# Designs tried in a protein design run: peptides against a protein of PDB entry 8YVU. Part 179

Target 1, 39 residues: chain A of PDB entry 8YVU
Amino acid sequence: PQLCYILDAILFLYGIVLTLLYCRLKIQVRKAAITSYEK
Target 2, 160 residues: chain B of PDB entry 8YVU
Amino acid sequence: TWLTVLKKEQEFLGVTQILTAMICLCFGTVVCSVLDISHIEGDIFSSFKAGYPFWGAIFFSISGMLSIISERRNATYLVRGSLGANTASSIAGGTGITILIINLKKSLAYIHIHSCQKFFETKCFMASFSTEIVVMMLFLTILGLGSAVSLTICGAGEEL

## One batch from the design tools (peptide; made by RFdiffusion4, then SolubleMPNN)

Design b2_p26_3_s2 (from b2_p26_3, 14 letters changed)
Fold by OpenDDE base, seed 1:
Structure b2_p26_3_s2 (fold): chain B 39 residues (1-39), chain C 160 residues (1-160), chain D 39 residues (1-39), chain A 26 residues (1-26)
Amino acid sequence: as target 1 above (39 residues)
Amino acid sequence: as target 2 above (160 residues)
Amino acid sequence: as target 1 above (39 residues)
Amino acid sequence: SLLELALLFLLYVIDLFFNLFSKKLN
């Protein structure tokens, strides 16, 4: 049971990092789309 | 486009592969040091008895290191070496997944047959512990295989 | 303990889905960048 | 010792990770 909680912590941290990276990338896509629309 | 993406992420994938290999090796050594696997009844630790954490970690480590070196030096001979190492690591990863799945099935079957309602029984505790470790190793192996396959595709694209 | 394993499975699936979405989004960013460069 | 070598290798990998992350963030 303790190992399960350790795995949860690692996966949770990994999920948070990926979410932040995904958000950054999504913002970049939106900015690129807006720039292409204005041209 | 896909090849360009993989090339940019090659170093990251290589480092991830090495890290995964090291974690697998650490788990293998800890389990072998703490538990006398040879005296445990059943095939609950079959993957450990087969030495998968050791040889699998070696393959993944070598593959990851070669991938990083190949990307940094950008030499043709290193690209071929990295491709070969990554291919070997991909095969090793696939074999490892198979071994781990078999071990997981045996562990789960053991838990079910012995009706492990009391977790404090030594046999049930060991089976549960084995299941947890095997699941962790399976996840790590999947991550390692994913990185090795990605690196293999990247290397193949550079040779074309 | 069962809840912990369920959480592990959910977090693992979440990680895989996020990785795939991140890859798709990265391709979109690259396509958008190429389109903006050609204009 | 082999354990010390493994620890040094682990530290090297961690350092490599941090360097890669730093390069990607820049």
Scores: peptide ipSAE 0.455, ipTM 0.792, DockQ to the pose 0.030
Fold by OpenDDE base, seed 2:
Structure b2_p26_3_s2 (fold): chain B 39 residues (1-39), chain C 160 residues (1-160), chain D 39 residues (1-39), chain A 26 residues (1-26)
Amino acid sequence: as target 1 above (39 residues)
Amino acid sequence: as target 2 above (160 residues)
Amino acid sequence: as target 1 above (39 residues)
Amino acid sequence: SLLELALLFLLYVIDLFFNLFSKKLN
């Protein structure tokens, strides 16, 4: 049971970090698209 | 800008907040229906006894709904209302996290005191079950708080 | 323990999906950067 | 019943979430 809780914590942290990174990448893609449109 | 991104994701954040609220409400309802919390010895279910799954779910649900309506109608008065609701929901979420952490500590302490090597013992089972539900609710509350804070920042940015 | 395992499964699935999406976005950013460099 | 209403609302929220996610992916 203890290993399950530790795994939950690790997976949860991983999910949060990935979500933040995904948002950051999405912003970069949008900025790149806007820059391409202005050229 | 970050504000522009948050504005585009406002509806998504609102839906996430409502979903989180509904899941919390479901957990609260299930626990209250299956277990008689009032007769359980100790403070293992202190968060449930305080009614957090219910009032917290209401706050998050209202905040999420207001956020969605505000985005769809794009009216200034709705934006202000949503900002207020999200601020209140953020405060509620912070309080909820505190309550859940306290409950988690009590549950873990209970498990340690009773040396719960035998999982099938009723008291140990209840403490373990409480710990699992509290952890899930803690994760949901953190997600809800994150969405509420994001919506608050978005609303504040629109007022500037 | 059953709820813990269910949560692990959900978080694991979420992590996999986010990783795939992140990879797709990263490829798009790279393609956009290459296109911008060729212009 | 209240339970049925809650289930319908939950299904609606899930549908909304999936639709938003689909729109975001496209």
Scores: peptide ipSAE 0.458, ipTM 0.794, DockQ to the pose 0.032
Fold by OpenDDE base, seed 4:
Structure b2_p26_3_s2 (fold): chain B 39 residues (1-39), chain C 160 residues (1-160), chain D 39 residues (1-39), chain A 26 residues (1-26)
Amino acid sequence: as target 1 above (39 residues)
Amino acid sequence: as target 2 above (160 residues)
Amino acid sequence: as target 1 above (39 residues)
Amino acid sequence: SLLELALLFLLYVIDLFFNLFSKKLN
């Protein structure tokens, strides 16, 4: 049971980090699209 | 800009908020239907006694729905309504997180005081079950709050 | 204990979905960068 | 029934979620 809770915490943290990375990557895609449109 | 990113993700955030609300409502309904919380000793289910799964889910559902409708129709009155609803949902989410943290602390304290090494004891089992449910609801509430705040920021950006 | 495992499964699934989305987005960023370099 | 309505709503939310994911993937 303790291992399960630890796993939950790790997976939750991983989910948060991935969400942040996804948001950053999405911003990069948008910036790239804007730059491509201006060229 | 961050606002542009949030605007494009508004529907996704709204759906996430509705889903979170529905899951919270389902958990609340199941727990209330299966367990007689009034007869449980201690404040292990304080969040459920406060009715958070119900009113919180309602607020999140309304805010999510309004956000989706506002994004689709792009009407000024819907944007303002969504902003208001998301703000209310953000406040509700913050309050819910506080209640859930308090409940979690009480549950953990109960487990510690009773030295619950054997999870098969009824009281220890209930405390453990409460802890698990509260943790799940806490995660869902954090997700809902994040979506509501994001939608609020997006709506505020549209009003400028 | 069973709820902990269910939560683990949900978080794991969420992590997989986010990872796939991140990978797809990363590929899009790379494609956009290559296209921008060729212009 | 209320349960059927809830299930329909859940299916609608799931469908909306999948549609949004599909749009984001494109």
Scores: peptide ipSAE 0.454, ipTM 0.800, DockQ to the pose 0.031; fails the geometry check
Fold by OpenDDE base, seed 3:
Structure b2_p26_3_s2 (fold): chain B 39 residues (1-39), chain C 160 residues (1-160), chain D 39 residues (1-39), chain A 26 residues (1-26)
Amino acid sequence: as target 1 above (39 residues)
Amino acid sequence: as target 2 above (160 residues)
Amino acid sequence: as target 1 above (39 residues)
Amino acid sequence: SLLELALLFLLYVIDLFFNLFSKKLN
């Protein structure tokens, strides 16, 4: 039972980190698109 | 900018908020229907007794729906309404987190005091079940609060 | 304990989906960067 | 029934979520 809760915590943290990274990457794509349009 | 990103994801955030609210409501309804909380000794289900799954779900649902409608119709009055609803939902989410943390502490204390080594005892089983449900609701509430805050920031940006 | 395992399954699935999305977005960023360099 | 309505609403929200996710992927 303790291992299950530990796994939940790890997976939850992983989900949060991935969400943040996805947001950052999406911002980078937008910046790259704007730069490409200005050229 | 980050604000433009949030604006594009406004509908998604609203749907996420509604989904979170519905899941919380479902958990609350199931617990209330299966268990007679009034007959349970102690404050193991204090969050349920406070009615958090119900009023919290209502706030999040209204906020999410208003956000979706506001984005679709792009009317100034709807934007303000959505901002107000999201702000209210954010406050409700913060209050809910506090209530859930208190409930979690009480549940853990109950398990510790009664030396719940045998989970087959009714009291220990109920305390463990309560703890699991409260943890799940806490995660859902955090997700809902995150969506509500994001929608609030998006709405504030549109007013500027 | 059963709820914990169900939550693990949901979080695991969510993590997989986010990872796939992140990979796709990363490829898009790379393509955008290459296009910007060629201009 | 109220339960059926809640289930229909839940299914609608899930469908909306998947549609938005699909649009975001494209």
Scores: peptide ipSAE 0.460, ipTM 0.789, DockQ to the pose 0.032

Design b2_p26_3_s4 (from b2_p26_3, 15 letters changed)
Fold by OpenDDE base, seed 1:
Structure b2_p26_3_s4 (fold): chain B 39 residues (1-39), chain C 160 residues (1-160), chain D 39 residues (1-39), chain A 26 residues (1-26)
Amino acid sequence: as target 1 above (39 residues)
Amino acid sequence: as target 2 above (160 residues)
Amino acid sequence: as target 1 above (39 residues)
Amino acid sequence: DLGDLALLFLLLVIQRFFDLFSLLLS
């Protein structure tokens, strides 16, 4: 049971990192879409 | 077409293999540092006693590194070296899987024999912990083996 | 203990969904970059 | 980029394995 909580913490941290990366990519996609629309 | 796909994913497979190896090494070192395996009753840590987390991880790490280097430099001698390393890693992985399965069976048998209803008992806790670690290592070993085999097939296809 | 396993499952599902979305976004960024280069 | 994707994939697979193990031990 204690190992389960440790795993949860690791997965939680991983989820946060993935969320940050996803946000960065989403911003890049939006910038690319705006650039394509202006051309 | 299948070979072409494998060639495109060669770097990915190599990185996966290296990461798998590193994780296995980390778990092996942590378990050996925290637990005195020699004083634990039974063969619940037989895979650790055999040193599999160390030598297996080394083989997978070397295989992965050679695969990545071979892909980047695209030299014939490196391709052959990578193929050899991946083949050796595949054999090591297969052996490791066998050892881990045996360890897992022993750990599960221990849990069943002692009727571990109270998981907080030291013996039952150690057996459960061993089972969890062994299962995780088994999974990582399977992934490493899959990557090594894929890289081997890719390398063999390049030489043909 | 049961809550820990449920949380693990939720975090796992979240990780899979984020990975798929990340892959889709990355493909979109690449397509947008190719389209901008061809124009 | 491929390395990051590989790491992500590996972590997801590990997570899935732990979940499966947890289910088997329950």
Scores: peptide ipSAE 0.497, ipTM 0.795, DockQ to the pose 0.106; fails the geometry check
Fold by OpenDDE base, seed 2:
Structure b2_p26_3_s4 (fold): chain B 39 residues (1-39), chain C 160 residues (1-160), chain D 39 residues (1-39), chain A 26 residues (1-26)
Amino acid sequence: as target 1 above (39 residues)
Amino acid sequence: as target 2 above (160 residues)
Amino acid sequence: as target 1 above (39 residues)
Amino acid sequence: DLGDLALLFLLLVIQRFFDLFSLLLS
C-alpha cells in the first residue's frame, strides 16, 4: 500500500515532466511552421 | 496582453471545461450505480446526494459548448451568451466547491471517529472511497471554475 | 489502497499516451525543420 | 492539438487528485 502511494508520486512527476516537454515541443512546432511560412 | 493569451486559450479552456464536466458526470454515474448512496450511513456522500456531479456536469458542459461556439462564430450575441453561461458555471462551480469541502470534512471526521485502521471495514472503506472521489471532484471543479472564470474574463474583454 | 492501484494504472496509461504524443510531435518538429532547411 | 493538451491537463489534474487522496489517506 505504501508502495502504491510512492508509485503515484513518481507517475505524477512523470506526467508533469511529459506535459512540460509536450508544451515545449508544441511551441517548437509552431515556431518551425511560422519560419517555414515566412520563407 | 493577458486578454490576448486568454483569447488564444479560449478553445482549450472550453474543451477542458467540457472534459471536466464529462469526468464529473462519469464519476457521478459510476458512484450512483455502484453505491446505494441513500442507504449509506452519515453524510459521507453529501455532494452526491445533492446531485452535484450531475447538475455541475450539465452547467460546465453548457458553458464549455457555448464558449466553443462563441469562439468559432465570433458573433457579439454569442459572446454575451457565453459570458452569461460562464458566469453561471462559475457560480455553480463555487457552490460545488463549497459542497465538496463540507463533504470532505465530514468524510475525514468519519474516518477519525471510527479510527479506521482496518481498511476492510465497509464503513471505513466507503469513507475513504468518498474522500478520494470528493477530492478528485474538488480538483475537477476548481479546474472547471478556473476555465469558466477565464472564459468569462475573455468574453468581457471582447465586449469592451 | 485498492483505488491507489487503479489510479496507478490510469496514470501509467496516461504516461504512455503522453509519451506517444510527445514522440509524434517530435517527429513533426523534425519534419518541419527539414522542410524549412530545404527551402 | 489543443484537445490533446486539454486531455493532458485533465490527466494531470486526475493524477494530482490521486496524489492528494494518497496524502489524505496516509
Scores: peptide ipSAE 0.509, ipTM 0.803, DockQ to the pose 0.117; fails the geometry check
Fold by OpenDDE base, seed 3:
Structure b2_p26_3_s4 (fold): chain B 39 residues (1-39), chain C 160 residues (1-160), chain D 39 residues (1-39), chain A 26 residues (1-26)
Amino acid sequence: as target 1 above (39 residues)
Amino acid sequence: as target 2 above (160 residues)
Amino acid sequence: as target 1 above (39 residues)
Amino acid sequence: DLGDLALLFLLLVIQRFFDLFSLLLS
């Protein structure tokens, strides 16, 4: 039972980090698309 | 083509193999440091006694590093070296899986024989802990083997 | 205790979905970079 | 970037196994 709560905390933190990375990558894709459109 | 996909993912597979090896090594080191395996009755930690987390991790790490170096330098001799290392790592992984399966069977048998209803008994706790670690190592070994085999196929495709 | 395991399953599923989305975005960035290099 | 994705995937797999073990031990 204690291990379950620890795992939840780790998974939650991992989810937050992945969300931030996804947002950064999405911004990069948008910038690349804009640059390709201007050429 | 599957071969084209594998060629594009060679560096990724190499990094995955190194990471898998490092995690296995870390688990092996932690278990050996925290638990005195020699004083534990039975063969619950037979995979650790055989030293699999150590030599297996070394083989996977070397294979992964050689694969990354071979991809970056694009030298024929490095490609052959990487192929050989990946083949050796694949054999090591297969052997490790066999050892882990045997260890898992022994651990499960121990739990059944002692009718571990009380989790707080030291022997039952150790058997359960061993089972968890062995299963984790088994999954990591399967992932490492998959990476090594993929790199081997990719390397063989470049030689043809 | 049952709630903890359910939460773990939800967080795990979320992690898988984010990983797949991240892979797709990464492929898009690579394709955009290749197209920009060919021009 | 591929390495980061691989690490992420590996962590997710490890997490899945921990969850499975927790279920088996419960």
Scores: peptide ipSAE 0.488, ipTM 0.793, DockQ to the pose 0.132; fails the geometry check
Fold by OpenDDE base, seed 5:
Structure b2_p26_3_s4 (fold): chain B 39 residues (1-39), chain C 160 residues (1-160), chain D 39 residues (1-39), chain A 26 residues (1-26)
Amino acid sequence: as target 1 above (39 residues)
Amino acid sequence: as target 2 above (160 residues)
Amino acid sequence: as target 1 above (39 residues)
Amino acid sequence: DLGDLALLFLLLVIQRFFDLFSLLLS
């Protein structure tokens, strides 16, 4: 049970980090698409 | 660029705050209705005894509502009010996180001291339940704080 | 305790999904960058 | 799209909470 709570915390943190990274990547993809359209 | 993105998401953030607040309030009311916290020995429910689910929910709700109203009306006064409310909500969220962490530590300590092998013992069950609820409240508080901080940044950017 | 394990399962699944999405986005960004360089 | 993702994340979190509540009430 104690390990379960620790795992929850780790997974939660991982989810937050991944969400931030995903947002950053998505913004990059959008910028790249806009730049490609202007050419 | 970041400010522009956040500005577009202000309504979403406001709704998120309101939802978080409602969930926190629901948790508080359910716990208070099901459990008589006053008769529980120990500080397992210290966050509930402090009334955090209630005042925290109120702060987040007010912040979210003000943010939504500010976005819809685009009035300078409302923007300032929203900024203030979001700042207050952010502070409240931070305080709430602190309280919840303390409560969580106490709950975990209680579980450790009693070596809760017999889960059916009332004390162990209550400690486990408290831990679960506190963890949930902690997650909600973190989400609410994130939204409040984001809204604060957006509001500050609009004033600049 | 049982709730903790369920939470772990959900968070784990969420993490996997996010990881897959991140990988897909990363590949798209790389493809876009290559296409832009060839132009 | 980012907003949609954030909304999806929020919905998932909410759903998780509801599931936890349901389990607690069972």
Scores: peptide ipSAE 0.483, ipTM 0.797, DockQ to the pose 0.214; fails the geometry check

Design b2_p26_4_s1 (from b2_p26_4, 18 letters changed)
Fold by OpenDDE base, seed 1:
Structure b2_p26_4_s1 (fold): chain B 39 residues (1-39), chain C 160 residues (1-160), chain D 39 residues (1-39), chain A 26 residues (1-26)
Amino acid sequence: as target 1 above (39 residues)
Amino acid sequence: as target 2 above (160 residues)
Amino acid sequence: as target 1 above (39 residues)
Amino acid sequence: SQELLNVYLELFLKVLEVMEEVVKKV
């Protein structure tokens, strides 16, 4: 039972980090698309 | 620059892979230190007996380290090396998942057969503990595989 | 304890989905970068 | 069993050493 909670914490942290990276990448894609449209 | 972002992402994946590997090694070490697996009846710890936590973690660690080094030095030979290591780690991860699934099935079957109504029985406790550890290792292996595959795709894309 | 395992499953699924989305997004970024370089 | 454990421990230590070297080069 305690190990389960530890795993949850690790997975939660991993999920947060991936979400942040995904958001950053998404913003970059949008910026690239805008720049391409302005050319 | 886009290249800088991609490098940061790859570095993150590499770090995640290394972390996963380290956690897997820690679990393997703890289980081997606390429990004498050789004296445990049944194949509840078959993955540990096979040494998967150790060799699997080594492969993931090497793959992650090579990926990080490749990204930092930006050398073509390192990129190829990282790609190779990530591919090897992906294969190892797939094999590990298979082993862990088999172990999990055996552990669950053991719990079912012995009708573990009393958690305080040594056999039931060991089976439950094994199941928990195997599940954790399975999750870690899948995470490591995901990172290795991602890094492989990234490396392959850079070579094209 | 049962809730913990359910949470683990949800977080695990979320991690897989995010990883796949991240891969797709990364491919899109690379394609956009190549297209921008060819212009 | 004990011999296998020792081999694994040595491998683990080697991995740690390699990791430390990588960290120093970073």
Scores: peptide ipSAE 0.423, ipTM 0.802, DockQ to the pose 0.051; fails the geometry check
Fold by OpenDDE base, seed 4:
Structure b2_p26_4_s1 (fold): chain B 39 residues (1-39), chain C 160 residues (1-160), chain D 39 residues (1-39), chain A 26 residues (1-26)
Amino acid sequence: as target 1 above (39 residues)
Amino acid sequence: as target 2 above (160 residues)
Amino acid sequence: as target 1 above (39 residues)
Amino acid sequence: SQELLNVYLELFLKVLEVMEEVVKKV
């Protein structure tokens, strides 16, 4: 049971980090798309 | 800018790989320290007996380190080295997954055979613990493999 | 304890999905960058 | 060995530092 909680914490942290990275990447894609549209 | 982003991603993947390796090593060490696997009946800890946490952790650690170093120094030889290490780590990860799956099957079979309704029974507890550890190791191995493969693809893309 | 394992499974699945999405998005960004360079 | 453990600990700390930097950049 304790190991499960540790795993949850790790996975949760990983999920948060990935989400942030994904958001950043998505913003970059959007910016690139906007820039391409303006050209 | 794009190269910088890619480098950051490589570093992140390398860190993830190292972290995964370290966790795997920690689990291996803990299990070996707490449990005398040699005295445990059955193959519940077959992955540990095979030394997977150790060699797997080593491979992933090396791969992650090389990836980070390659990214930092931007040297072609390091990139190739990282690619090789990541490839090796990917192979190791695949092997590890196989071993862990086998171990998991054995552990689950053990639990099923003993009809572990009582968690407090020593055998059932050990089997459950083994199952938990193996599952964790499996997840970590999958994560490590994913990281290694990602790094391999990234490195291959840089060489092309 | 059962909830913990369920959470682990959900988080793990989420991590995998995010990783795949991130990879896809990264590929898209790369393609967009290449296209912008060719213009 | 304790030496190996120390090496691993140093590596772990270095990883944590990198992770912290990544988090700061996010």
Scores: peptide ipSAE 0.423, ipTM 0.802, DockQ to the pose 0.071; fails the geometry check
Fold by OpenDDE base, seed 2:
Structure b2_p26_4_s1 (fold): chain B 39 residues (1-39), chain C 160 residues (1-160), chain D 39 residues (1-39), chain A 26 residues (1-26)
Amino acid sequence: as target 1 above (39 residues)
Amino acid sequence: as target 2 above (160 residues)
Amino acid sequence: as target 1 above (39 residues)
Amino acid sequence: SQELLNVYLELFLKVLEVMEEVVKKV
């Protein structure tokens, strides 16, 4: 039972980190697309 | 291709928000049906007494639905409406997180004070159950807030 | 305790989906970078 | 209450269908 709560915390943190990384990557892709369009 | 990806992401975020809202509503309904919160001593279920699972679920559901409708119809007025709804849902989510954190602190304090070594004591069981439900609701609320904020940023980016 | 395991399953599934999306986005960024370098 | 449950169930099924379509596209 205690291990389950620890796993929840780890998975939750992993989800937040992945979401932030996904957002950063998406912004980079958008910037690359805009730069290619201006060219 | 990028617009299609963004649309798919908005739809996914909207669906996630609706799902989160439905889960919150289900938990609220189950807790209200199984537990007589009015007879529980203390503020262990303060978030439920405040009706957060219900009004929060409604706000998240409306926000998610508006986001999906806005994406499907691709109308400027719907985008603004979705942006407003997502902003309201984000505020509601932030308030909900605050309430849930306060409830969690009270529940943990209650468990600590009663030194709940015997899990079979009714008070300790209720406090532990409350803590579990509040933690789940907190995670769901954070997920909902994240989706609402993401949708708000996407909507704001389309208006600029 | 059972609710904790259900939450773990949901968070795990969410983490897998986000990882797949992140990998796809990373591949797209790499393809865009290669295309810009060949131009 | 049953009508509300049916509406919620239908909404849930629609969400699951959308989620399944999104998963199939990934």
Scores: peptide ipSAE 0.411, ipTM 0.797, DockQ to the pose 0.072
Fold by OpenDDE base, seed 3:
Structure b2_p26_4_s1 (fold): chain B 39 residues (1-39), chain C 160 residues (1-160), chain D 39 residues (1-39), chain A 26 residues (1-26)
Amino acid sequence: as target 1 above (39 residues)
Amino acid sequence: as target 2 above (160 residues)
Amino acid sequence: as target 1 above (39 residues)
Amino acid sequence: SQELLNVYLELFLKVLEVMEEVVKKV
């Protein structure tokens, strides 16, 4: 039972981190697209 | 194209919100159906008594649906509507987190007061069950809030 | 205990989906960066 | 109610279908 809760916490943290990284990557793609349009 | 990716991301975030809302509604409905909260002594289910699983899920569902519709139709008025709905859902999510934290504190306090060494006591089992459900609801609410905030930022970026 | 396992399954599935999306987005960023360097 | 459960199940299935479609498009 304790191992299950630990796994939930790890998976939840992983989900949050991936969401943040995905958002950052999305912003980078947008910036790259804007710079390519200005050239 | 990057626009197609952004569109897919908005749809994904909207689906995530709807899914989170549905899971919250399912948990709320199951708890209300299995447990007569009105007859339970104490404020262990204060979040359920406040109706958070219902109104929170409705807000997230509406926000997610509006986000998907707005992205599909690509209309300025729908984008603004989606932004407003996502903002409202973000506020609702924040309020829900606060309610769930309060409920969690009450549930933990109840467990400590009754020195629940014997899980066979109905009250201790109910308090433990409530704590587990509240934690799950808290995680789902955080996920929903994250998706709503992400959609809000995306919508605001399109208006600038 | 059963609820914990259900949550683990949902979080695991979410993590896999996000990882796939992140990988695809990362590939797109790399392609955009290469095209901007060739200009 | 059983009717409410059926409505929720239908909504859940629709969400899963949308998620599958999104995953296929990505």
Scores: peptide ipSAE 0.438, ipTM 0.803, DockQ to the pose 0.095; fails the geometry check

